# Peptides against a protein of PDB entry 5NXQ, part 68

Target 1, 114 residues: chain A of PDB entry 5NXQ
Amino acid sequence: EIQIPVSMAAEEEYLRSKVLSELLTDTLENDGEMYGNENEVLAALNGAYDKALLRLFASACSDQNVEKALSLAHELKQDRALTAAVKISERAELPSLVKKINNIREARYEQQLK

## One batch from the design tools (peptide; made by RFdiffusion4, then SolubleMPNN)

Design b2_p16_3_s2 (from b2_p16_3, 6 letters changed)
Fold by OpenDDE base, seed 5:
Structure b2_p16_3_s2 (fold): chain B 114 residues (1-114), chain A 16 residues (1-16)
Amino acid sequence: as target 1 above (114 residues)
Amino acid sequence: SEEFDKLADELGEEYF
């Protein structure tokens, strides 16, 4: 059997997690149906989503594709994921990307204060 | 997050 490359697996997981997260979120927002574990499910889905994105992000950094990396960073939901992206960028020696990601984080912090 | 810190480290070692 052929092992699926990491990049392909990451893309698949990203798409799956994104679809499920969006579907569940929309359902809860529109229908208001609560079953008692939605928050935990959402957290798990968001975690899987960000993890998948971070794999793609790391791959983009490895390819020195700053544009793609930055685009992916914008899609990250959790602040801790952005922190991870910064660390990955530092490891990849991409200081410009580090600055841009930190700007994303700062912008989100400011929005939380409104 | 400790989890994502670990992920970053793992990814760093794997890709860089």
Scores: peptide ipSAE 0.169, ipTM 0.804, DockQ to the pose 0.883
Fold by OpenDDE base, seed 3:
Formats: C-alpha cells, structure tokens, sequence
Structure b2_p16_3_s2 (fold): chain B 114 residues (1-114), chain A 16 residues (1-16)
C-alpha cells in the first residue's frame, strides 16, 4: 500500500473532520433533532481537527513560515491545541510566533470572561 | 491536555 506524506494526510484529516463537524452542525441547526450523542461526536471531531491542524502547523514551523503557522494557529479550536502549538514553536525556535500564539490565547480568555 | 502534550512531543521529534 502506498504511504501518504504526513502533510497530505494531515490536510485530508483536517478537511474531513471540518466537513463532518460542519455537516453535523448544519443538521442540528436546520432540523434541531438530537439523538443524544452529538456533543460526543463533536468533541471527537474537534480533537481530530486540531490534531490535523497541529501537524500542518508543525510543518509550517519546520519551513520557518511564521505567517502560515500563525494563520493555522488561529484555526485551532481547543486551548490545549494552542498550548501544543506553543511547544512546537519553542522547539522551532520561533519566539515571535510563541508570543503571537499566546496573544491568541489571551484574547480567547478575555472572550470567555465576557 | 496530556494528549496534546504528547502530540507536541511527537510532532517536535518528527519535524525538529
């Protein structure tokens, strides 16, 4: 079986998880029918989504593409994923990116307080 | 958080 490059696999998983999450959300918004496991499904999808993004993020960091990495960080949903992005940025020796990601985290904290 | 900490470590070792 043909091995798929990590970046391509990550992008595919990102797109798949994003589409499935959006489809589920749209279904719930349109008909409002709940089957009792939607939150669990969404949590699982969000996990897969952020994991895929983090792989793309790590790839961008390895390329020293700070702008792309920052754009990807903005797409992360979970705070723990942002924490992972900081760690990746530190390993990549990109302190400016670390600061910018922490700014994203701080902004989200402020939004939660409102 | 432990899951993503582990992921960060794995990704760090893979790419750096």
Amino acid sequence: as target 1 above (114 residues)
Amino acid sequence: SEEFDKLADELGEEYF
Scores: peptide ipSAE 0.167, ipTM 0.803, DockQ to the pose 0.908
Fold by OpenDDE base, seed 1:
Structure b2_p16_3_s2 (fold): chain B 114 residues (1-114), chain A 16 residues (1-16)
Amino acid sequence: as target 1 above (114 residues)
Amino acid sequence: SEEFDKLADELGEEYF
């Protein structure tokens, strides 16, 4: 079987998760069908989505590409995923990135309070 | 979360 590089596999999973999440959301919003488990499905998709993004994020950190890493961090949906990104950044010894990710978290907290 | 803490550790070990 063909072995796919980790970064490429992560990109494929990210795109798949993103597309499925968007399609499901659009379907529910526009078609109005309710089955009772939509929230659970969305939560699972969000988890897979962020996990895939974090792999890409880790790869960017490995390359010490702070700009790309920060861009990816902005795409993360869950606060816990941002926490994971901080830990990855700390492991990569990128304190400037840590600070910038924490700024993203703080901004989201402020938005939630409004 | 504990799940993402584990993920961060795994990713850290993989790339660093």
Scores: peptide ipSAE 0.169, ipTM 0.805, DockQ to the pose 0.907
Fold by OpenDDE base, seed 2:
Structure b2_p16_3_s2 (fold): chain B 114 residues (1-114), chain A 16 residues (1-16)
Amino acid sequence: as target 1 above (114 residues)
Amino acid sequence: SEEFDKLADELGEEYF
């Protein structure tokens, strides 16, 4: 049995989830119809996407690559995923990254208020 | 959510 490195597996899952999420998003935007389980499918895909990203994020934190970690955090879609990223950053003892991710959360909150 | 809280914990234990 071939053991695939965690980072490589995470990259593969991220790419797959990203492609599917983008495809569904484009389809829904173009068709303009939301029936059945389409919203549930989108939510599931976004969940898988963020989960995959968080694995990459954790890897970046492990490498103490704050810039890469921050870049990945910007790609996260769900607020709960950003919360997870904060917790991971705290575990990694990267307070500067914690602050930067919290800034992302605050910025998104402000955008939602508009 | 609880799901991502668990994920953070799992990832934290795995990588740190």
Scores: peptide ipSAE 0.175, ipTM 0.808, DockQ to the pose 0.906

Design b2_p16_3_s3 (from b2_p16_3, 7 letters changed)
Fold by OpenDDE base, seed 3:
Structure b2_p16_3_s3 (fold): chain B 114 residues (1-114), chain A 16 residues (1-16)
Amino acid sequence: as target 1 above (114 residues)
Amino acid sequence: MAEYDALADELGEKYF
C-alpha cells in the first residue's frame, strides 16, 4: 500500500477541484443555460476545493511559513473555510496570521454589502 | 459549518 503524503494528496485534490470548478463555471457562462444540478455540483466542488486548501494551509502553518499560509487563505472561497483557517492559525499560535485572515473576511463582508 | 470545524480540529491535532 503506497501512502501518499498528506500535503501531496491535498495539492492533487485542490488542483482537481479547481480545474473542475473552473470548467463548470466557464461552461455555465458560455452556454447561458443552468441545469438543475449545476449549483449542487459547484457547491460540492467548492467544498472539496476549500478542504484541500485548508490541508495545505495547515501544513504551511506547521512550517511557520506565514506568507504561504496567507496566500492560501486568499484562495479560500467560503467564509466558513476562512473561519476554519483562523482556528488553525490560533492553534499554530500565529496571531499575525489570525489578524490578516480576519481582515480578509472583513473585506469580503464589505464587498457583499456593496 | 460543523464539517469545516471538525476538519480544523483534525488538522490542529495533527500538526499542533
Scores: peptide ipSAE 0.663, ipTM 0.955, DockQ to the pose 0.910
Fold by OpenDDE base, seed 2:
Structure b2_p16_3_s3 (fold): chain B 114 residues (1-114), chain A 16 residues (1-16)
Amino acid sequence: as target 1 above (114 residues)
Amino acid sequence: MAEYDALADELGEKYF
């Protein structure tokens, strides 16, 4: 009924998914309980998390707020989400941001190889 | 991959 700004909706979704993901992660790491579906739940939450971030990211790009956009990109968990962020940055014609996000990806690749 | 790609396209069309 009431129109909620896209950025606010995305922020709410992001925060919700972040909190739930962290809560579940902490529970698994600290308590070590396995119920059999935790990985699926985490995957779903992480997906929602990254998608919400990408919405905020696009909004930041639209505002030409490169610093905010870059900060959001650092919060992305999945490489495929970073790839999406690069694509959005390209469309936003922000080449410096493209380079910085690609640097994030490269850094993560190197970390995974260690 | 396709899901995120689609989202990127959606957002790209929306803002740019």
Scores: peptide ipSAE 0.663, ipTM 0.955, DockQ to the pose 0.910
Fold by OpenDDE base, seed 1:
Structure b2_p16_3_s3 (fold): chain B 114 residues (1-114), chain A 16 residues (1-16)
Amino acid sequence: as target 1 above (114 residues)
Amino acid sequence: MAEYDALADELGEKYF
């Protein structure tokens, strides 16, 4: 059995979920056919996407690669995923990263208020 | 939210 590193497995899942999400989005935008369950499918895909990113994020934190971790955090779609990233950063004892992720959250909140 | 919290805990325990 070929053992795949955890980081590689996470990357594969990320890419898979990202591609599927993009394909579905493009299909809905271009074909205009709505069956009523697309939002649920998109939500599920987004969930898988963010979870995969969080796995990569944790790995980056473990490597003390704050720049990579921050880049991954910017790719997170859901606020609850950003909250999870903050929690992981706290456990990693990376206070600078915590601050930066919270800044991302605040920026998104401000955008939603407009 | 609970699901993400659980994942964060899992990852936290795994790496730290």
Scores: peptide ipSAE 0.666, ipTM 0.955, DockQ to the pose 0.911
Fold by OpenDDE base, seed 5:
Structure b2_p16_3_s3 (fold): chain B 114 residues (1-114), chain A 16 residues (1-16)
Amino acid sequence: as target 1 above (114 residues)
Amino acid sequence: MAEYDALADELGEKYF
C-alpha cells in the first residue's frame, strides 16, 4: 500500500471536494431547485473541503509560511473551520496569523449582518 | 464543530 504524504493527500482531497462542491453549487444555482440529498451532499463536501484545507493549513504553518497559511484560511468556508485554523495557529505560535484569521472571521460576520 | 476541534488537535500534535 502506497503511503501518501499528508499534504499530498490533503491536496487531492481538497481538489476533489472543491470540484464537486463547485459543480453542485453551480447546478443548484442554475436550476434554482434542490433535489433529494443535495443539501446533505453539499454539506458533506464542504466539510471535506475545509478539513482538507486545514490539513494544508497546518502544513503551511509548520513551514512557517504565514502567507500561504493565510491564503488557505481565506478559502475556508465554515466559521468552525476558521476557528480550527486559529487553534492550529496558536499551537504553531503564530499570533500574527491568529489575528489575521480572526479578522477574516470578523469580516464575514459583518457581511452576514448586511 | 467537534470534528474540527479534534482535527485541529490532531494536526497540532502532529506538527507542533
Scores: peptide ipSAE 0.664, ipTM 0.955, DockQ to the pose 0.904

Design b2_p16_3_s4 (from b2_p16_3, 5 letters changed)
Fold by OpenDDE base, seed 1:
Structure b2_p16_3_s4 (fold): chain B 114 residues (1-114), chain A 16 residues (1-16)
Amino acid sequence: as target 1 above (114 residues)
Amino acid sequence: SKEYDELADELGKEYF
């Protein structure tokens, strides 16, 4: 059994989750309902996707790579994941990043209000 | 979310 570095494992999980999420989305858009549990599968895939991103996000914060961290935050899909990113940024003592991520959250909230 | 809160705590302890 080979032990893979955390960063590489996170990247693999991110890419796998991203691809599967996109494939499922395309299938639903083109073929519609097929098994009756598509929404549950999509939710699970989005969860795995965001969790993988958060691991990459934490690594970027640790490297003090604020621009990379912010770019990753923009890729997060769920509000609860953005909240987690804020918490990680606070622990990393990156207040400017905290503000920028909260701005992302506010922008998405305003879009929902329409 | 409790799940994501726990993940943030885990990652926080790991990196900071």
Scores: peptide ipSAE 0.559, ipTM 0.940, DockQ to the pose 0.909
Fold by OpenDDE base, seed 3:
Structure b2_p16_3_s4 (fold): chain B 114 residues (1-114), chain A 16 residues (1-16)
Amino acid sequence: as target 1 above (114 residues)
Amino acid sequence: SKEYDELADELGKEYF
């Protein structure tokens, strides 16, 4: 059985989850409903999406590509995923990235309070 | 999150 590189597998999962999320969004916008399980589907897709992004994020950190890592962090949807990104950044010894990701978290918290 | 903590640990061990 062929083993797929981690980064390539992550990209595949990211693209798949992103496409499915977009298709679901389009369907909801055009048709309004999908058998009443839209929220459950979105939650599952968001999980897969963020997990895939985190794998890409870790790869970017490994490459010391802070700009790419930060861009990927901005794409994360869940706060718990951002927390994971911070943890990965700490392991990568990228304190500036840690601070920037925490700034993203703080900004999102402020938006939720408004 | 337990799930994401485990993923972060896994990725941490893999890359660093």
Scores: peptide ipSAE 0.554, ipTM 0.939, DockQ to the pose 0.895
Fold by OpenDDE base, seed 5:
Structure b2_p16_3_s4 (fold): chain B 114 residues (1-114), chain A 16 residues (1-16)
Amino acid sequence: as target 1 above (114 residues)
Amino acid sequence: SKEYDELADELGKEYF
């Protein structure tokens, strides 16, 4: 059996979850189909999406690629995922990245007020 | 979130 590198597996999972999440979202928005479990499905997909991103994020931090890490953080959907990213950044001893991710969180808080 | 906290810990141990 061929072993897939963790980073490669994470990328694959990210892409898969991203496509499925977007497809489902578009379908629901455009077709108005209701099956009774759309929210649960979306939550599961978004969870998989963010978890995949966090794996990529950690890898980027490990590479000291702050720019890539920050870009990935912007793609995170859930606040709890951003919190996890902060925690990872702290462990990676990247205080500048911690600040920038917290800025993302603050910006989203302000957007929610609108 | 507990789930994401655990994931962060897992990744932290893996990479750092």
Scores: peptide ipSAE 0.557, ipTM 0.939, DockQ to the pose 0.851
Fold by OpenDDE base, seed 4:
Structure b2_p16_3_s4 (fold): chain B 114 residues (1-114), chain A 16 residues (1-16)
Amino acid sequence: as target 1 above (114 residues)
Amino acid sequence: SKEYDELADELGKEYF
């Protein structure tokens, strides 16, 4: 069995999930509803997408590449994924990153309330 | 979320 390095596997998963998410989004925008289950499909894709991103995020934190980690955090779609990113940042002992990610969360909360 | 909490723990143990 061929073993793929964790970082490479994460990148592949991220790219695949991103492409699928974009394709689905484009389809819904241009062609309308898809069998009435688009919300479930989107949720599944978003989950896979965010989980893939979190793996890349953890790798970036391990490299102490705060800028890259923050950029990845901005790409996260779900609040629960951002929460996970905060937890990872805490374990990585990157308090500045924790603060910046929490700022992202707060900004999104404010946008949802408006 | 349980799922993401577990993932964070897993990744935390793996990298740190």
Scores: peptide ipSAE 0.557, ipTM 0.939, DockQ to the pose 0.904

Design b2_p16_4_s1 (from b2_p16_4, 7 letters changed)
Fold by OpenDDE base, seed 1:
Structure b2_p16_4_s1 (fold): chain B 114 residues (1-114), chain A 16 residues (1-16)
Amino acid sequence: as target 1 above (114 residues)
Amino acid sequence: SSFLKESEEIIDEAFA
């Protein structure tokens, strides 16, 4: 049986989830009406997107590629995903990355309060 | 990898 490498599988899922999430978001923004479970589908897609991205993030941390890890963290959409990234960074013993991700979270909180 | 396994658990917990 063919086994797909974890990093490759994560990248494929990330790209697929990103495209589908963007397409659905654009559709909802352009059409402006909800007729069914579009909101639930969007939530599921965004979840899958962040999960796939976090797997890539973990891989970057494992490689000690802090710059790549930080770039990936900026692409995370949900706060719970950023929290997960902080925990992963702590386990990777990358305190500078922890601080930078917390700064991302704080910046998003500031934007929400405006 | 032990680290990747632990990371997967963190991810699963965040989206449970």
Scores: peptide ipSAE 0.739, ipTM 0.967, DockQ to the pose 0.761
Fold by OpenDDE base, seed 4:
Structure b2_p16_4_s1 (fold): chain B 114 residues (1-114), chain A 16 residues (1-16)
Amino acid sequence: as target 1 above (114 residues)
Amino acid sequence: SSFLKESEEIIDEAFA
């Protein structure tokens, strides 16, 4: 059995989930028709997307690549994913990254209030 | 990697 490196697998999952999520979103926006399971499918895709990003994020943290990690954090969609990113960065002992990710969370909370 | 393993557990918990 051919084993794919974890980093490559994560990148593949990220790209696949991103494309599928975008295609579904575009379809819903263009056609305007919602099926009963579409919201569930979208949620599942968003989950897979964020999970893939978080694996890339963890890899970046492991490499002590704070700039790359922060860039990836900005791409996260769900608050629970940002929370996970904070925990991962704490484990990586990257306090500067922790602060910056918390700033992202706070900014999104402020946007939700508008 | 211990760090990557712990990270995976954090991810799994977040999306459980």
Scores: peptide ipSAE 0.739, ipTM 0.967, DockQ to the pose 0.757
Fold by OpenDDE base, seed 3:
Structure b2_p16_4_s1 (fold): chain B 114 residues (1-114), chain A 16 residues (1-16)
Amino acid sequence: as target 1 above (114 residues)
Amino acid sequence: SSFLKESEEIIDEAFA
């Protein structure tokens, strides 16, 4: 049986989810019209997108590639995903990364208040 | 990898 590396599987899922999310977003922006379950589809795609990113993030952490991990964290969309990234960073014993991701979360909270 | 398995559990919990 062929085993696909976790990072490769995550990259494929990330790219697929990202492309589909962008296509749906572009369609909504262009047409300016909402059709039934479009919001639900977008939410599902965003979930899949962040899950895939987190798997890449975990892989980067396992490689002790803090810079790559941080770059991936910046691409996360949902707060729950950032929270997961913090937990993963803690398990990886990367306190500097934990602090930087928490800074991302705080910055986004501040932006939401504006 | 135990770390990757634990990470997957964290991810699953976040999106349950």
Scores: peptide ipSAE 0.734, ipTM 0.967, DockQ to the pose 0.750
Fold by OpenDDE base, seed 5:
Structure b2_p16_4_s1 (fold): chain B 114 residues (1-114), chain A 16 residues (1-16)
Amino acid sequence: as target 1 above (114 residues)
Amino acid sequence: SSFLKESEEIIDEAFA
C-alpha cells in the first residue's frame, strides 16, 4: 500500500471533512431538519474537521511556520480544538503562538456571552 | 516524528 506524506493525508482529510460539514450545514439551513440524529452527525463532522485541521496545525508547527499555524487555528471551530492547539504549540515551544491562540479562545468566549 | 506523534495523542485526547 502506498504511504503518503502526513501533510498530504491531513489535507485530504481536512478537505473531505470540510466539504461534508458545509454540505450538511447547508442542507439543514436550506432544506430543514434531516434525521433525528442530525446534530450528532454534525458534531461528528465538525469534530473530524477540527481534528484534521489540528493535524495540519501540528505539521505547520513542526515546520516552524507560525503564520500558517495561526491561520489554521483561526479556522478551528470548537473550543476543545483550540485547547489542543495550545497544547501542541506548547510542545512545539512556540510561546507567541500560544498567546495568540489563547487570545482567539478568549475572544470567542466573549462573543458567546453576548 | 516524536513531535507529530505527541501531537496526535493530544488530538486524540481532545476528541475522545
Scores: peptide ipSAE 0.737, ipTM 0.967, DockQ to the pose 0.785

Design b2_p16_4_s2 (from b2_p16_4, 6 letters changed)
Fold by OpenDDE base, seed 1:
Structure b2_p16_4_s2 (fold): chain B 114 residues (1-114), chain A 16 residues (1-16)
Amino acid sequence: as target 1 above (114 residues)
Amino acid sequence: SSLLEEMEEIIEEAFS
């Protein structure tokens, strides 16, 4: 039996989840009405998207690739995912990345208040 | 990797 490398599997899942999430979001925005479990499906897809992205983020952190890690963090959608990214950065002993991700979180909070 | 395993636990906890 062939095992796919973790990084490759994460990238594949990320891309799949991203495409499906975007397609569903566009459908909901264009149709304007929900008749089924579209909201639950969207939530599940967004969760899968962020989880896959966080695994890529973790890999970047382990490689001490701060620039790549930060770029990936900007692509995270959910606040709980950003919180996880902060914790991962702390474990990787990357305090500058911790600060930058916290800035992302604060910026999103301010945007929501407007 | 022990570090990656710890990071995976953080991810799993965030979405549990």
Scores: peptide ipSAE 0.699, ipTM 0.957, DockQ to the pose 0.767
Fold by OpenDDE base, seed 3:
Structure b2_p16_4_s2 (fold): chain B 114 residues (1-114), chain A 16 residues (1-16)
Amino acid sequence: as target 1 above (114 residues)
Amino acid sequence: SSLLEEMEEIIEEAFS
């Protein structure tokens, strides 16, 4: 049985989810027509996107590549994903990364309040 | 491997 590296599998899923999410978003922006299941599809795609991205993030943390991990964290969309990234950083014993990701979360909270 | 497994559990919990 062929074992696919976690990073490679995550990259494939991330790219797939990202492309599909962007295509659907572009369609909605161009046509302005909403169908009954579009919001559900977007939610599912966003979930898959962040989940895949977190696996890339975890891989970067495992490699102790803080710079790469931080760059990936900035690409996360959902707050629950950022929370997971913090927990992952803690498990990887990267306190500087924990602080930086928390700063990202706080910044997004402030933007939502505006 | 064990570290990545723990991280995967965190991810699964976040999206359960």
Scores: peptide ipSAE 0.700, ipTM 0.957, DockQ to the pose 0.791
Fold by OpenDDE base, seed 4:
Structure b2_p16_4_s2 (fold): chain B 114 residues (1-114), chain A 16 residues (1-16)
Amino acid sequence: as target 1 above (114 residues)
Amino acid sequence: SSLLEEMEEIIEEAFS
């Protein structure tokens, strides 16, 4: 059995999930119709996408690469993922990153109100 | 790594 490093596996899963999520989103936008199971599939894909991205984020935090971690955080889609990113940043003792991610969360909240 | 293990637990809890 071939053992793949965790970081490489996470990158592969991220890329796959990103492509599938984008393709599904584009299809739904072009067709203009939402079927009952499509939202569930999209949610599952977004979950997988954010989980993979968070693992990359965790790796960046572990490396104390704040700039890379912040760039990855901007790519997160779900609020629960941003919350997880904050907790991960706290565990990594990166207070500047915590503040910046909280700013992302606040900005997205304000955008949703508009 | 203990740190990465803790981070993985945070991720799993967020999507449980």
Scores: peptide ipSAE 0.699, ipTM 0.957, DockQ to the pose 0.766
Fold by OpenDDE base, seed 5:
Structure b2_p16_4_s2 (fold): chain B 114 residues (1-114), chain A 16 residues (1-16)
Amino acid sequence: as target 1 above (114 residues)
Amino acid sequence: SSLLEEMEEIIEEAFS
């Protein structure tokens, strides 16, 4: 069995989850049809997407690549994922990144209020 | 890496 580097594995999972999430979302938006477990499936896919993305984020933080980490954080969909990103940034001792991610969260909160 | 392990725990807790 071939062992795949963690970063590569995370990238693969991210891409897979991203594609599936986007396909399902597009299908729902285009067809306007809701089936029994579609929301549950979408939630699971989004969870997997963010989880994979957070692993990439963690790797970037570990590399002290703040710019890459921030770019990845912008791609996160769920608030719980952004919260996790903040915690990860704190563990990585990247206070500037913490502030920027919190700004992302606040911006999204404001958008939801509209 | 202990740091990456802690980060993984944060991720797992976020989606538990």
Scores: peptide ipSAE 0.700, ipTM 0.957, DockQ to the pose 0.759

Design b2_p16_4_s3 (from b2_p16_4, 6 letters changed)
Fold by OpenDDE base, seed 5:
Structure b2_p16_4_s3 (fold): chain B 114 residues (1-114), chain A 16 residues (1-16)
Amino acid sequence: as target 1 above (114 residues)
Amino acid sequence: SSLLEEMEKIIDEAFS
């Protein structure tokens, strides 16, 4: 069996999760049909999306590619994912990235309070 | 990589 590089595997999983999440969201917005487990499915998809994205983020941090890491952080959906990104940035000893991600998190908190 | 392993642990804990 061919071993797929970690980066490629993460990218594939991210893209798959992103597409599925978007399709489900579009379906809900366009058709308005909700099923009993739909919220759970959406949560799972969003979780998978962020998890895959965080792996890409971790890789970018490992490469010391702060700009790419920050761009990826902006694509994260869940607060818990942003928190994880902060922790990853701290471990990677990227304090500037920590500050910028915390700013993203604070901005989202303020938006939720509206 | 030990660094990537630690990062993976952070990710796993966030979604546990």
Scores: peptide ipSAE 0.698, ipTM 0.957, DockQ to the pose 0.801
Fold by OpenDDE base, seed 4:
Structure b2_p16_4_s3 (fold): chain B 114 residues (1-114), chain A 16 residues (1-16)
Amino acid sequence: as target 1 above (114 residues)
Amino acid sequence: SSLLEEMEKIIDEAFS
């Protein structure tokens, strides 16, 4: 059995989930019709997307690549994913990254209030 | 690695 490196697998999963999520979103926006399971499908896709992205984020943190990690964090969609990113940054002992990700979270909270 | 394993656990817990 051919084993794919974890980093490559994560990148593949990220790209696949990103494309599918975007396609579904575009379809819903263009057609304007929603079926009963579409919200569940979207949620599942977003979950898979963020999970894949977090694995890339974790890899960047382990490499002490703060700039790459921060760029990836900006691509996260769900608040629970940002929370996970903070915890991962703490485990990686990257306090500057922790602060920056918390700033992202605060900014999104402010946007939700508008 | 132990570090990556801990990070994976954090990810799994976030989406459990």
Scores: peptide ipSAE 0.698, ipTM 0.957, DockQ to the pose 0.764
Fold by OpenDDE base, seed 3:
Structure b2_p16_4_s3 (fold): chain B 114 residues (1-114), chain A 16 residues (1-16)
Amino acid sequence: as target 1 above (114 residues)
Amino acid sequence: SSLLEEMEKIIDEAFS
């Protein structure tokens, strides 16, 4: 049986989820209409997107590729995903990355207050 | 368990 590398599987899922999320978002912005379960679909897609992205993030952390990991963290949408990224960084023993991701979280909190 | 397995557990818990 063929074993697919974790990073490759994560990349495929990330790209799929990203495209679907963008398509739905663009449709909502263009039409200005909300139909029934569109918000639920978007939430599910965003969840899948962040989950896939976190797997890429975990792979980068395991490779000790801090710059790649940080770039991926910036692409995360949900706060719960950033929290998970911090925990993953801690497990990978990357304290510098932990600090930088916490800075991302704090910056987003400040933006929400505006 | 491997490092990646532990990280996957963190991810699963975040989205459970």
Scores: peptide ipSAE 0.698, ipTM 0.957, DockQ to the pose 0.712
Fold by OpenDDE base, seed 1:
Structure b2_p16_4_s3 (fold): chain B 114 residues (1-114), chain A 16 residues (1-16)
Amino acid sequence: as target 1 above (114 residues)
Amino acid sequence: SSLLEEMEKIIDEAFS
């Protein structure tokens, strides 16, 4: 049986989830009407997107590639995903990355308050 | 990797 490397599988799932999430988002923004479970589908796609991205993030952290990890963290959409990224960074003993990700979270909170 | 396995658990818990 053919086994797909974890990093390759994560990258493929990330790209697929990203494309589908963007397509659905664009459709909802352009059409502006909900006829079914579009919101639920979008939530599921965004979840899959962040999960796949976090797996890439975890891999970068394990490689001690802080720059790559930080770049990936900026692409995360949900706050719960950023929280997970902080925990992963703590486990990887990367305190500078922890601080930078917390700054991302705080910046997004400030944007929401405007 | 034990480290990656621990990180996967964190991810799973975040979306459970």
Scores: peptide ipSAE 0.698, ipTM 0.957, DockQ to the pose 0.766

